# Peptides against a protein of PDB entry 8BZL, part 321

Target 1, 228 residues: chain A of PDB entry 8BZL
Amino acid sequence: SYDRAITVFSPDGHLFQVEYAQEAVKKGSTAVGVRGRDIVVLGVEKKSVAKLQDERTVRKICALDDNVCMAFAGLTADARIVINRARVECQSHRLTVEDPVTVEYITRYIASLKQRYTQSNGRRPFGISALIVGFDFDGTPRLYQTDPSGTYHAWKANAIGRGAKSVREFLEKNYTDEAIETDDLTIKLVIKALLEVVQSGGKNIELAVMRRDQSLKILNPEEIEKYV
Target 2, 242 residues: chain B of PDB entry 8BZL
Amino acid sequence: SRRYDSRTTIFSPEGRLYQVEYAMEAIGHAGTCLGILANDGVLLAAERRNIHKLLDEVFFSEKIYKLNEDMACSVAGITSDANVLTNELRLIAQRYLLQYQEPIPCEQLVTALCDIKQAYTQFGGKRPFGVSLLYIGWDKHYGFQLYQSDPSGNYGGWKATCIGNNSAAAVSMLKQDYKEGEMTLKSALALAIKVLNKTMDVSKLSAEKVEIATLTRENGKTVIRVLKQKEVEQLIKKHEEE

## One batch from the design tools (peptide; made by RFdiffusion4, then SolubleMPNN)

Design b1_p28_6_s1 (from b1_p28_6, 14 letters changed)
Fold by OpenDDE base, seed 2:
Structure b1_p28_6_s1 (fold): chain B 228 residues (1-228), chain C 242 residues (1-242), chain A 28 residues (1-28)
Amino acid sequence: as target 1 above (228 residues)
Amino acid sequence: as target 2 above (242 residues)
Amino acid sequence: SEQEELYKKKVEELLKADEDRKKAEEAA
């Protein structure tokens, strides 16, 4: 069947393995990204770890470099491969070009990697979408999204995973210049957006912020509750 | 070890490359792209389908890509495949410029990419690219040029053509209205709007849904310009008044 | 090369920072 052939078009022009990888993303925990004026914010829903599971929260927000971080939705094992490759590329770029990667550059690298896995024999697509945020060397905040196909776009705000539709609908209504006027307002916007799909408030949210010339900061639950 | 038979694109008993045809089917569902060659320039007009409010207004044309100072392309099909091919075009053009200290001739750039596309139809473990391209350019050899390429690696020069959704209908309209030898860039722009208005499945054509780029020569230099939304609105308005 | 060692070290530092943060979350 064409659906089992990883790199084969269906008669109607579909790449079923890419579409099925997108379904794997839709089953993933929701992630949201928002670009502010001088801040980028990532938020992810925490799956309620069963009481007996060590809250080794599979971190869904990872630094790729000092100026770039990534959240993902979908297969955690696939994400680890992408994150490791991206980290290596960020460091290679610093050594070769003597500047940190732009957020676009590393997004394009990740997108190209994903695309190659949709076209290479014996390889399935990556079952992940990613939100990639950071600052370019000129201090410009950036947000990009990439999907299992290897498509990528720049965004003001976006969401991925199971609750992405509802979160995007919220962001389309509430993302304004006034709503991102300050760092605190931008953080509040992300929290409010996640609360559309996450029950029980700040305890079930992982939130990360990156400000200009600052490293990735993961907010603790108490810091998140101040914004709720 | 079960050799996953890297099923290469193989011929059918009838001599057809079904994977190439199915890639072309995927392109048929993509947004419409038009190319029109005029005496004083060449243009691309593309349907913009992904209008999201939250997209960052990065001036990146969704479907029209500058390749070098003398060439641009539009894409129909799988966006990720298109990104790979457009990046490859830029790399080929840049390598040529560095090697020869002159811009790559338009047809040579098109041919170089077509060889890559063809290889993805012939070599094992590869699928065809689900992308057709329109190329516009200028060079000292042939002047203004318009090319089309498909997933098979075939290409051709055109006076006017269309790829993507309703391409057959668009090509029919272009054949009727295209005046050989008398086509100005102004008339080509009007023709592009006329064809898009009929081929796009929209009640009214809006400037938000259309990207247009022109390639002209000014003072011995190639100028590639993406039309502003206001300019596209004026073209649409003018068409509605005729 | 010294440059390759530096990049490997930085990647290891990023990985360790992820692990240390996981440990800090486990200890809290």
Scores: peptide ipSAE 0.011, ipTM 0.495, DockQ to the pose 0.011
Fold by OpenDDE base, seed 5:
Formats: structure tokens, C-alpha cells, sequence
Structure b1_p28_6_s1 (fold): chain B 228 residues (1-228), chain C 242 residues (1-242), chain A 28 residues (1-28)
């Protein structure tokens, strides 16, 4: 029976469309986020582009604003909708409040957007989880995760997508104050975490770094190889 | 094959709103939340299920939300639905404060949210919120108050109640041990620990798994306080010694 | 409003930066 595209409760109290959207996320490329002391780092698994596919690398890491960036796992088309709406909200907030959004604020906005798509008829949940990182105006580094249900939590480190379990297990063992003592150690931690699930080293990793009062920097493959 | 009635929340031939009942079933699987009204305060106690090492130290309770200076709530059910409803409660309370230059009465805030919940059960194209709430508050009209609301938009005032996992057993225990008119906040805290220890699906109650907030009046102001882990540990230890 | 146009422009700049980076990755 085609579970109709309407997110309704099952007799046992489940929202199957949300659970199925979470399964779509688990099929996505792995993304990892780590909060350091004065740095936030996002890493994403690059899909090996089949030799004949135009490497239109679907960027898995996107800036939402100057102080906030997002990585996602799951449906790329769904992610574009969320990213665009989040970008609009970030700019709207700057205009109305005269300050950039806090990382929590924009996370809550995205979470509320996702939740609304779980409750409205004729809409399916977004098939994406997101890691949202950035700096609050006070210079505090933040990491949040959202899922298809519209839940969100703050994290020190987390992972999403197909390799998320293994990456989380690695981070649970290796995330220490010593492991994030420097920016370089924090970057190295993210790379090592991704290498638990990514084959063939730095060529298959996209890495983005945001430092305090700095714009999002995407590392080139040569910069990544220095940490390997 | 029970066809998921993918239709709007409609009445069954038996007059049941199955989507509301199924939302209540979802709440039954959620972590336990207790509310107890005392003579000198009111408390919420909630089960914390998600203890992850990589979680950022949330200075704020995972399941207990401050709504305004005079009210807090605890939630059982779908966390994302809870976040939407708790934000709406905050907005309603703020709009009232701006309009009337006084805090919203506790029951009016509860009613306003219940009307929203009810609308999500009546209007086509919407599902019920998979959330029950316990509300604690103080106002000048009724003093300390405890309310419960469900996915249908029904609500009621309570002296003690429970939502979420094993709620029926917890309510039965509360009915037995709740002493009407003699309940102090101290005795309510002890009762909350006693009930949680019996109703949580854990071999041993630990402070890491329990969040407690108290609402009291000090010098004519409402004080909402989340208990520190050490305070919860002391309550658990005291219960183990009795 | 002039402010709404400025915000739209900034969103477009962010989108264009994403596109320009895709082009740079295609050229490497």
C-alpha cells in the first residue's frame, strides 16, 4: 500500500514519512561537524564521481551568512530549498535586528521549517539532516544538528549520513579538550573522523573551516593533505 | 490491512478521532514527565533519555521550557512538535504582556494553545500535534497552578499528574501518595523521585536521567529554578536511604 | 524598499559565489 504522501500518525503513534525521510538521510554522503575552541569545522565525503559524470560537485557545504555555514546529508534538491530560505532569513534578520543571526536562531528557523513540512497536507518531510556551524556575535563557536522531523540539538561534535555511526563512535572516543586545543588539531580531528568511512584519503574529503571573525574557508586538496 | 486513513482527522464510524488517539499513543512512548502542585510551589520532573557524550552542555533543560517569568512547561511526545508549541506559548504570553501590560493568566495561556491544538484536529490538511504538555505557573488569580493538555486540545487543572511512558501507573501512585492540603514542595520533590524511580524503565535512577524544575514565590516574584545535578543526586540518595 | 533590494542582492551574491566555486572546481 502506498503510504500516501501525507504525514499522518500510524496506529502505533509513528510518523512514517518522517522515519522514511531519516532513512533517506542515512543513504546520503557522510558529513561531520566539530566545534573547536575558536574554530568550527565541517567535513563532507565527496562522492567518487563516476569517470564519465561531469563533476558538478554538488557542494554539501554552503554558507548561510558570513557567520554561519551548513553541511547536509540526504536529498540535495531538498537541501537547496532549506538553504535558500535560511539565507533569506539571515538577511532579513540583519535588516530587522541590525545584527547577524545567532547559530541557534537560524537552526530554530530551519527546524521550524522542517517541522511544518511534517504537519502540512500535500507536503512531505525534507529528506535532509543538517549540521549548522558558526559564530555568535560574542564570538562563541556553535554547532547544531537538525533532522527531517525538525528536531535540533547543540553538539560539540556530530555526524550525519551513511557513515555517521562510525564517525560518531570515533568522535566519542577522540573528542577531548586536548584534541581541539588548536585549530590545526581540530581540523585534523575532522579529517581523521571522516577517514573512518572515506576511502583514498584527502581527495575524497571536502573541508570547510570558519574561524572567529573570519569568513568560511574551503580547504583545497593540498591543504587537506597537509593534515593527513 | 488497516488503511492509514491518510485523510484529514475525521470521525470514525464509532465517533473516534483516530489521528488524535494515535498521537496520544506516540506520547505514551515518550519519556515520563511529572507535575506536582504543592502549597508553597509547583514542580516538573522529567525523564532525560538522550544522554550523549557529544551533546553540548545544554545549560537549559531538554524537556522543561521556561515560557515567561511566571510559567514553565514540560513536554512528552514529538520534540519538533513540542518546539513549535513552546515557541507559540512564548509568543502568546509576550503578545498578551505587550497588549495588557500584565502577565497572561496561566489558564488563558493554556487555553490559547489548546485552541491551536484543537484546530489541528479539526481543519483539513493538518495532523494533530504529537505532544502532551504539563504547565506549571503562578498568577494573582489562582496562585500556583498545574495544567495538563493533550493532542485533542483538551486541558485540565491538576494537583498531581503524569504524561508519557508509564503515565497511568505514575498517576495511580500519585493518587495514593498525594496528601491533599499537606503537600510541601519538599515532600513533592520526594514524591516525584519516588514515582520516577518506580515508573522509569531504568534499573537505577540517576541524576543524569532526571530533570527537575521548581516554581516558587520569593519576595513577591516568581522564581523558576532548574535543580542542579548535585541537588537531584541528593534527592535520589535520600530516597534510597528511606 | 532599498533595504529589501540590498538583502536580495546579498542573497544573489551568495548564490553566485556558490556557482563561481562550482565553475572553479570544474576548471581544475
Amino acid sequence: as target 1 above (228 residues)
Amino acid sequence: as target 2 above (242 residues)
Amino acid sequence: SEQEELYKKKVEELLKADEDRKKAEEAA
Scores: peptide ipSAE 0.013, ipTM 0.486, DockQ to the pose 0.011
Fold by OpenDDE base, seed 4:
Structure b1_p28_6_s1 (fold): chain B 228 residues (1-228), chain C 242 residues (1-242), chain A 28 residues (1-28)
Amino acid sequence: as target 1 above (228 residues)
Amino acid sequence: as target 2 above (242 residues)
Amino acid sequence: SEQEELYKKKVEELLKADEDRKKAEEAA
């Protein structure tokens, strides 16, 4: 019932908890996604891993399925819940439909989950935006973005998190058909875009690549430096 | 009259979860807990604040909990919340063992609890747990491991870390003195005593005020051992002689 | 709505608590 809704409309029609969740996203580390011709690339700003922290446990790019991966900005714990739900759905879809999810399908699932948390009594919005990339079963590369409201859109390239504005401005200027003509150029575009906001060069970038008919590959720092 | 549940964690205008931050503040006043990963083991060292003369000190741990045969944790924060979470950890570990006929991987146990913690930050009628945990463990996948989790449901793996009172100072000292790749359990124990001596608000470090547990591998089995008071006294004495 | 007012009040309480904490940190 309305009496327990945490997310309510203001007199001006604002969903303040959704807007405030978007502010949580803006405090998150920057993530960028680019769709190439036969490649999708995710890049994330490595938050300065505390000297004694295990880098393995600070992953901001994760596989949802063999054909889909996600980067996020905002609350890591909230993201983990979304990731787990999405992974279960991907497997359920394979079992019930006998095909892997389309990138749009799983994006819509995640978006619907987020939306329900904006409308359900006794729940706050998820403090995350996500970039969801992958390949449909027909081999079409896809990039989607979701926000705390549960909206989603398809993109050629996009960015989320604290540096998202600068990265998007860079992508708007530099995303051309020529800039994505090859896999390597597409990777370079993502790295260059992140370097607009990431200090200390390639060492502070996590990069994941999914090529057509290939699994997600996380690039090591040495592989990233080859593109810088 | 359905009263607005005041316990529901909501975002501030700045996108902050203040109830989580306040829970973390409460943890900052709790006794210090350290974790240090070594090549041949992992340890927890915790400040003991409640010393009861009638407690059998040899077996009593106020802040260090065995979770299963391969994992232990230490807690900083609200004792009642700690008891609930440590019990849940044990239940999760047992359910996994029953289901898979193998011990739960360390990170999976940590993650499962962190999902519960997160839920208490997102669902109405819930407050965050006022507890941070350090986890030590061994599994066949990653060997010896140290994790930290907070009230938000965030976690991370660490080579060395601290929670509770003076944790920032302790972490700074650990960053200075921790030698990556060269850390033995013996050196880790010495480092733990060194850090506790500087971070505990005590004039003199005493064995009665420190709990230490080690996790090692012996004959292909995990051994979790709480150090005896005499062993802790020897470590303190050695530190005072240096 | 009554619920909106309760929400606003809670946000205000959280903001006030944050301000009070900042003042306490500055005074310390």
Scores: peptide ipSAE 0.023, ipTM 0.603, DockQ to the pose 0.028; fails the geometry check

Design b1_p28_6_s1 (from b1_p28_6, 14 letters changed)
Fold by OpenDDE base, seed 3:
Structure b1_p28_6_s1 (fold): chain B 228 residues (1-228), chain C 242 residues (1-242), chain A 28 residues (1-28)
Amino acid sequence: as target 1 above (228 residues)
Amino acid sequence: as target 2 above (242 residues)
Amino acid sequence: SEQEELYKKKVEELLKADEDRKKAEEAA
């Protein structure tokens, strides 16, 4: 059996454990990222909390550093490991290089970490995709995506998780220079994109905004409703 | 002793390394990459598969990577594995430059990576890299060079070669049309388009689906240039007119 | 090294900020 807990090639050249990790991501709640002109926005689907469970809302949007944040889709426990390692690297970079990481640098670090877990026996791939957004030291907004394989690319906008196809199709139609002309329009674009797949409107959206030279701001439900 | 699961890359009863062969099979499904050596330069031509409107256009090349001032490579296979190997190539080249105050010879860089690739086939607890590479370069020892390496860590120098999808057919076409000693970079570019047009599983070759890089020498310096889409369109158009 | 300690401390601060943020959201 080539679908063992070890990541090996099948006879037809597939890495089944990586493909199965990608299926775990597709079962995850949707996340969306959009790069604006002077803003980056992450949005995630909140799982409908069953009324009586104090669902400790596992925040799916986390700061990696002052200039970088990440949203993920897939296994929350796996995401914690990646987030912790990335935070560690961001601080190490500040200490060793005396500058904050670029968004590309930390994405490459995360991607390399993921890739190593696809190549070492006795390890399984991380069951997560991530959207990594932030600002480089020159003030350039960046958005990257990485998958369980450790592949990464830069994007203007992208989505991951269960609703990612529909959200991407929406973004491909609606991402224009006019649609991102202002910070508010960029936020509105993210909310509209998530509403393609999120049931029950703005109450089921978590949204984070990072502006140039500003810290990560998580919008409250009332702030989100203003854009709906 | 944590028995690293020694079972990953082992010899079969027939003496075959199936994990290496299966990694090579994975590469057979990857986008086509061509390399052609000319008298006045060397080129890489690669199939671009990921055409997404939302990609950040800052990507000069999906499949072609500059390694240093004198070398570039193209990759066929698992993109994440390719990213790791291309980064390692850059690190090896940079370490050599810092240590010896001269650029690493092309074959030496290829060999250094091939030793790493081989190690991933021999040591337990690792799988082979699902990547083949084409390397183009210039050095003072051999001038313009083209190399190919596979998941086993084997490599060879070539005048023209192909990796990825339909590579065997491409190599056969290259053997027919490659004129030894008479190949100019211009003729090599035309040959690359001709071969890609026949080997890519597309009804019509378009410039958006092809990446081309050239390596030349100008005023005693190596110049690595990725062709613009308009330049590729012109090459395709010229091929359609012949 | 002092740098590794500063690094560990800053990671702990980021982790604590996440925890404090979770607690603040649980309290809201």
Scores: peptide ipSAE 0.006, ipTM 0.512, DockQ to the pose 0.012; fails the geometry check

Design b1_p28_6_s2 (from b1_p28_6, 16 letters changed)
Fold by OpenDDE base, seed 5:
Structure b1_p28_6_s2 (fold): chain B 228 residues (1-228), chain C 242 residues (1-242), chain A 28 residues (1-28)
Amino acid sequence: as target 1 above (228 residues)
Amino acid sequence: as target 2 above (242 residues)
Amino acid sequence: SEQREKAAAAIERLRQADVDRELALKAA
């Protein structure tokens, strides 16, 4: 029987394995999410892709469904498990309810999954935080964040990973109604926020855009450079 | 603290999974495996360490395994762990074929195994697999492909890469000599020999110590071929003459 | 509905990875 509790409370009430999973997230590549008026934007720091690596396999932004996307910071293998389960749930919701999930619904599902891994015997927490963006059926843009503990909150803008503090400080100063007045301005805001921690401009940024009633668009480096 | 080095993989205070890192360290001492993607094919080249004259079975391949008609892999690390994972790969591929009446896409097979590897890093009472793999394959979606996976369950696609002993040096050489868009299978074979000659801890590269497999397409079918010793000898000789 | 059939097929494909993972964990 390997039913040993891994995540237990310390005498002072801390869940050390959750805190240490948060440290794993802080070592991850920076991700940023911004909710615009009629757009949601995810940006991720490109790790220096080795010259011989296929960029397709290094993507940190993924679709969960046609109306929901996710970026993450932390352990890529852990993220893949969460992504797959979230995709199953999105399709299950379409099957049973005959409508796409709300961004809140799928965020809550992911959060609940993470929480269970903090409480289940013989399991460590997921070493990931996620930014989840998309549109509800009513066309409302949404941004949520989850952490290794299974907490989640709605945001106007947020960041996760190694550069998250600097990016958040930038967003706190620069996120205004004027800064998100147009889709292009919203994209520029995300790029500028990432450039606080990313060197060498648009070549080191992965950027994804979702507009109302449109599929996820991954911008190519040339498209990103137009906003720099 | 010794607690973080326990069999059950847990986070250190720094957010590290030490059991995964230790598994990766163990792989660094395993025999070298190379993979190179060409325009007209893909290859694996692996160091053969166990040359025992008394081995009854002419092990056609000690480190290269055919997974299905469209894929093969090479392994660096613990042999017993490798055998388990290669068996799982074959089972996954076969189940997919039976269910969908078509071969499993290359990346999907790699992902399925990587999810298993990840599970052994997250569930109690399990240890990480002490194995890295290179995968070569062809599918109708992406054509010729090369993947690498590690004990964490991470994977990536590559044009050329190396695992095992002296892998960092091998990767550096591949980065210098790999010509994107101009790589033929013939040139890839020559590059593999060049890199192995420099990275293997042997005084002289011999055909007995090198296994090479190629994956090509002929008449709309995938052909996986292990090179004969004589063919490898010719490649080595050609390299020595340059 | 076509949407339900598509969703059902997608679920089956996505769950195969989880099935393989669970089988491997139980077999050990």
Scores: peptide ipSAE 0.340, ipTM 0.725, DockQ to the pose 0.017
Fold by OpenDDE base, seed 3:
Structure b1_p28_6_s2 (fold): chain B 228 residues (1-228), chain C 242 residues (1-242), chain A 28 residues (1-28)
Amino acid sequence: as target 1 above (228 residues)
Amino acid sequence: as target 2 above (242 residues)
Amino acid sequence: SEQREKAAAAIERLRQADVDRELALKAA
């Protein structure tokens, strides 16, 4: 049986464990990323925080370094492992090269890590896709997406998780140079995109903004409501 | 040896980790454990199922474990797995203390164990731990804290939560009765008894079947105390009179 | 540099979790 403990090719050339990991991602909460002119924005669907759950511990957007942040869809426990390794690499790069990583560099590192888990005996793939955003040292905003296979691409805008199709369709229609002309318009675009799949407005959205030469800012619900 | 590779947790066609789900199902049949965060403390209340008259009374607690001076946990699931994980928690906490000359932050200890749990869901020849944990603690960063973790390595902070048998019903009751910002340790203890009385599959709640631990701050020190049977009896009696 | 010292300290803290994880995997 090819469904056994190792990611192997099926007779028809499929890597079933990778495909099944992609199905795990599709069950994850929706995340969206948009690259503006001088801003990058990540938005995530807040699963209805159980009334008694501490919201602080339900973060789907995290900093990898001062210039890079990541949102993910899929298995949260798997994501922590990837995040920690990425953080180590970001700091290692600062230590050895004396400069921050480029967004592409850290994306490629994460992608390579994921790929190794698709090929190593006695390991299953990571059940996560990630949107990685930030600024290169030259001040260029970047957005990358990576999946369980270790494939990655650069995007202007993209979405992952359960509502990704609807969000992408919205972005394909509404992502224009005019729609991202200002930071505020870019933020509005992300919120509008998420509202295609998220009910009950700004209370169910986590939004993070990174501007050039600024740290990651997570918007509070009141700040999000100003854009709705 | 290729024979152990067959035990690796893999994705189903639907993207599910069945071995993790089955571990969680096994925990659903374990004794109930509650955690409640109050303004002046945090508590664990656990069902004691193994009442053997011949057990040596020297057992401080069957389900509640002291991890360090500032943290305790309760377990639901496979006892042997629980013993391994609680030992790991103690080792991690001790190594941190030795390295940094300060207690490990509560969330950091929880995360460290959760990363271990996750590894047992991803690496070949390993099975998931059949254990969920509730953690109570105090640190200088966030004060009193309550966490829950499951076999997947997921965790979260809570004001109140439940694991084990009838946990869904218990959580529903906690959501109804928990008053955010107004919860005292005294009211939390009463709430714990109320919920256990309704969720334990017993005809009558008795003090011998319930373990309760409280974590408080006294004179700038953390105090972890397991309630005496007589104290639990008084709480039960008070609940029956209401 | 101050930046290198901060990076080194950050790496040490982040790797501790990996060490604990690896030790737990090897002990089993």
Scores: peptide ipSAE 0.343, ipTM 0.760, DockQ to the pose 0.018
Fold by OpenDDE base, seed 2:
Structure b1_p28_6_s2 (fold): chain B 228 residues (1-228), chain C 242 residues (1-242), chain A 28 residues (1-28)
Amino acid sequence: as target 1 above (228 residues)
Amino acid sequence: as target 2 above (242 residues)
Amino acid sequence: SEQREKAAAAIERLRQADVDRELALKAA
């Protein structure tokens, strides 16, 4: 009987499997998202890629559509399932509505998917939080966060994963209109925020930028070092 | 802690999936498998533990499986689980070929299986597969490739890696001796023998205890070849002479 | 429209992963 009821309320009203999935997220590599004026930036802590590992296969930032990308913290295999579902939905929206999704729409879809896995018998929650960034059709930059519970909120800047607390504290102090006045300053803010928790500079950072009417650009290590 | 060990794969209070970790631990006791990517090919080398003299069928490959014309894999872990997963890989590859009239890209096949593995970590009434795999392949997109996947459904591409018994030590040795950009298939074979000789719990490496497969390109076709015992003996002999 | 055709083709490719996963879960 209890083997089917994976996510159940405790006597004190807690969903332990959701809380424990949040602990899995806290063990994940740090990710940061910042909304600039005309740019959205995602940064992720590169865990020491084993010398013999192909870097191509170690990406934590991915496109969901031409106008939306996400970073995640937590279980990579769980993230892949969510990403694939989100990509299908983005294309389905293009097929049926003939327009790209809004960042809020796809965030709500992902959040709903996560929530269903907290309420369905025989399913554990997804062990991931995500930062979802992009541009709406009107050119407005957006940043959203989702957690294992399926909650979501819009943010100016946020962080998830192991170093999230320190990165958030940094962002709370340093996120100003002046600090995001230009694309370069916004990128620099993300890098500085990650450097609060990442050792050894730009080599251990994955950075992606999306500008209005532009595709996702993953920065190479040399490009990142220019902002350090 | 113990209550989480006996249930469907659920999170511990610390956010760990113990059933996945225990599956990985079980794989650590399995026979060693290693993969090495070279400029002109890719190889798998696997420890052959089950030499039963009474086995009528000399399984040419106990641990190395051809998946399609362009891919092969090696397995470490529970044999029954390995058989299920290798059959699934073949089915996925064949369905893709029938649908698109071209071979499935290597990473796409690996990902498809990894999504299956992940499902067995998330759905009730399922346990993780107690199997890690190494994949070798060639496709038109990335050329020669080596991948590793684990019970969680995680995977990665590698220049060289190892799974099973003493895999950590093997990986350390590979990191020391692997020369990026200069690795020939011949050098990779020599490196494989060197690593296996040190990581296998045997006094002497013998050709009977080692399976090696190579994947190369000849005349625009992929060639997957399991080395003959005599060829493996020659590789061992060369290593003993150095 | 060309956009709808591209989207339809993309959906078909992306859903194949889900199909394979579901088939494997049902076969068990």
Scores: peptide ipSAE 0.337, ipTM 0.716, DockQ to the pose 0.017

Design b1_p28_6_s2 (from b1_p28_6, 16 letters changed)
Fold by OpenDDE base, seed 1:
Parts: structure tokens; sequence; C-alpha cells
Structure b1_p28_6_s2 (fold): chain B 228 residues (1-228), chain C 242 residues (1-242), chain A 28 residues (1-28)
């Protein structure tokens, strides 16, 4: 009986609960990540923030550590659990190794966590994909994506969520070395990519920038409009 | 579809958690709860549906619960689930106080409960809580705060919001009438009565059918006060005269 | 040392949510 909340293989070899979790991601707000030369940029589609909602509590971009940031698409409550565990791991790494995590390391940790929830009896997969960006200690900018299955890959640019296909198609056409030659051009690329699926410009975009040896900066709407 | 309806912690083919959605639907049939943030305080207003003459009137509030000295909540949904969650909130807050010798920050308490709610949507053998909560509080980090949480474990901070019956209409009214930066607790109380009068399926709003609590700061202390029936009557009367 | 102490304190704070979550799951 499929009655246990168990991610099991179908007769044709599919993990339906993982696939269905991916459908939950596709319903999520669009997120975009781009790796520049000395910058990483995350952009997220702001659903019309309810006029009375505190914007502080609606953030879809979060720091995992000083050198790593994450955007997600899918179930916000699920994301919170993953974020908290990732933050613990980042701090644990600092405690034990005395260095910050590499972006690959923390991505692998998150991926492993997600994967375990696909095999654990009585647990459903996490209904989130994540774009994880940051800098390694050597100053190399990194972008990773992970999905509900626990699969992860490194990217130059990628998108997740409802508009991801259109955004990826845009990035495939427009991501060139020239397009990321400067920090400003990289930011502009992310904004342009999001504008493929987001109506009404900079007001509906959350944008985060991390430069080499700098903390995460969330751009305000006015700063975003300068790039539009 | 029905196979996913019966299982509490599985995705549908469309990526939906039907049990969470059904829990939210159950909340939509519950009595209305409002929260409004003001510059000088925060309030909860809740519909009282069960006025049993034999209930000892000593029950201050059916739907508003004090969590600690700095926080209160109102509930919409299954009463038994609400009792469990409000007890958990109190336990979490107390454990934090004992551990850190300071009150738990408002958002941290909300988040802790939301992580519990989320777990009941992800772990087998559990069902979602059929409860949404409004939280009011004060802390030294953000001052007066209003939060809403749902069965999914999602939450948000609000200037004003509503849960339960006719919540969408109430939220629409709040959006129209809420003036950011200019909201006094007095104005918030008037707004709460105005919204409840329109959203409650009653011919006339009466003080018997409304519970209101305010959270203020007096002399560096948080004061949580449930309004007396006479005070609510005065608010209703004032609204009827306008 | 200061960085390690800060990390340890951060871990303790972050884990509290998980502890409460696990306790609630076990109590039910």
Amino acid sequence: as target 1 above (228 residues)
Amino acid sequence: as target 2 above (242 residues)
Amino acid sequence: SEQREKAAAAIERLRQADVDRELALKAA
C-alpha cells in the first residue's frame, strides 16, 4: 500500500514524491542566480507583498553565513528548516575547522539533507529548490543549485520556480563573458532575466549582491531601478 | 486525488499538501480574529461564538491566550489543536526564559511553533494542526509586533491582518483603512470594531460577541489587558454614532 | 577563540528551534 508517507519507487522506477515536490517548486516564486567575475547575484520575484505585511518577514533571500547566501523556490516553511540546519552546519564548520564552509561544502550538506528525506520512512521530501551563492576562501565566486531529490550542480547562471524556464532561456542567450565583465553588468543581467517573468519592474524584485570579501547586500527598490 | 487527501504528509501530483489546504479550509469556518499594530500598542479582536449562559463568565477570553508577560495570541480553528499549540508556546517561552534569563524574542517564539507546525506536515503519522494564530507582542528588538501563522508553518509579520471567517473581506477593509505611521491604539480599536461589524454575520455587533485584548508598554513593562464588556460596548456605541 | 565562542553560541541558539520541534514531535 502506498499509504505510508514513504517515498517509494514506482514500477517504472520513478520517485513520485520527489517529482511532486518538484511540482511544488515550480509553483514557487522565481529565483535567479548569476555568477559574475567577482560578484554573485541572487534575484527573486516578489509576489505583491500584501500592503500590510512586514517586508522583513517575506525575505526569500537569506544568509547562511557571511560568505554564503541562498534563495529558494517552493514551500517557505520547508525552506526555513533547511536554512536553519545549514546555518548550524556553517557555524559548526567554523567551530571545528576554524574556516568558513566552501559553497560546495554547504551545498553538499543541504543536498544530503534533502536526499535523506527522500529515503527516510515517514518523511516527505522537502518541497524546495535552492540557489546557493557565495565565495570560497580563495575568493572564487560560486553558484550551486539543489532540488528536492538532493541533486546539486555548479552553474554559471540558473533559475528556479515558476518562471525558471523563461529565465533560463534568457540566460542561455545572454550570459557571456562580456555580460558579466563588471559587477554592474552582472546585476543588470539578473534584473533583465527576472523581468522576463516579473511585471512592473524593480518594485517586484528582491535583489541580493555579494561581492568578494564583502557582506551580503540587499538592494533597495531605488537601487534596483537604477539598473532597469 | 482521494489517496492524497487521506495522507497527511505527502505531495499531490500537483505538488500540493491537501491536508494543509483542508486545515486552512477548516480555519475559514472558524470565528474571526483580527490583529492590528499601532504605534503605541497592538491589539487582538476575536469573535466569540459560543455564549453559553451556563459558562461561568469568569472565562476572560475563549480565543485570546496570554503566552508570557510580553506576548499573547488569538486562535482560529480547532479548539483542541489550539490548546495544544498555545501550551507549546508557553513551554517554549518558559524554557527560553529559564535558559537565557530574558524573554524570548517574539519572532523566535513564532518561528519555533511554526517549525513544529511544519513538522506535522512532513512527518508520517502526524496531521497538520487545524489552527491559524495571530500573535501580538513586544520585545526590545522590534518593539510592538503582530504575526500570523498557518497550518503549513508559514508565518509573516503584519501591520494588520485577519484569520477565520470572512478573513479576506476583513483584510481588504484593513488595507483600505489602515494608515501606516499614524495608527494609534485608539484608532486601531475603532478600526477593529468597524471591521468586525462588517465581517461578522450578525445583524448587530454586541459586546458579548467580541473579545478584545490590548498590549501596551507602561513604565517599561508590557501590559496585556482584555477589555471589559463595558469598554467594548463603548467602542461599539461610538462606532454606531459615526 | 572569540570566533569559536561566537560560533558555539550561534549553534546553541539555532539548535533550540530544532530541539523544540523534536520535543513536540515526540510528545505527540
Scores: peptide ipSAE 0.320, ipTM 0.717, DockQ to the pose 0.017

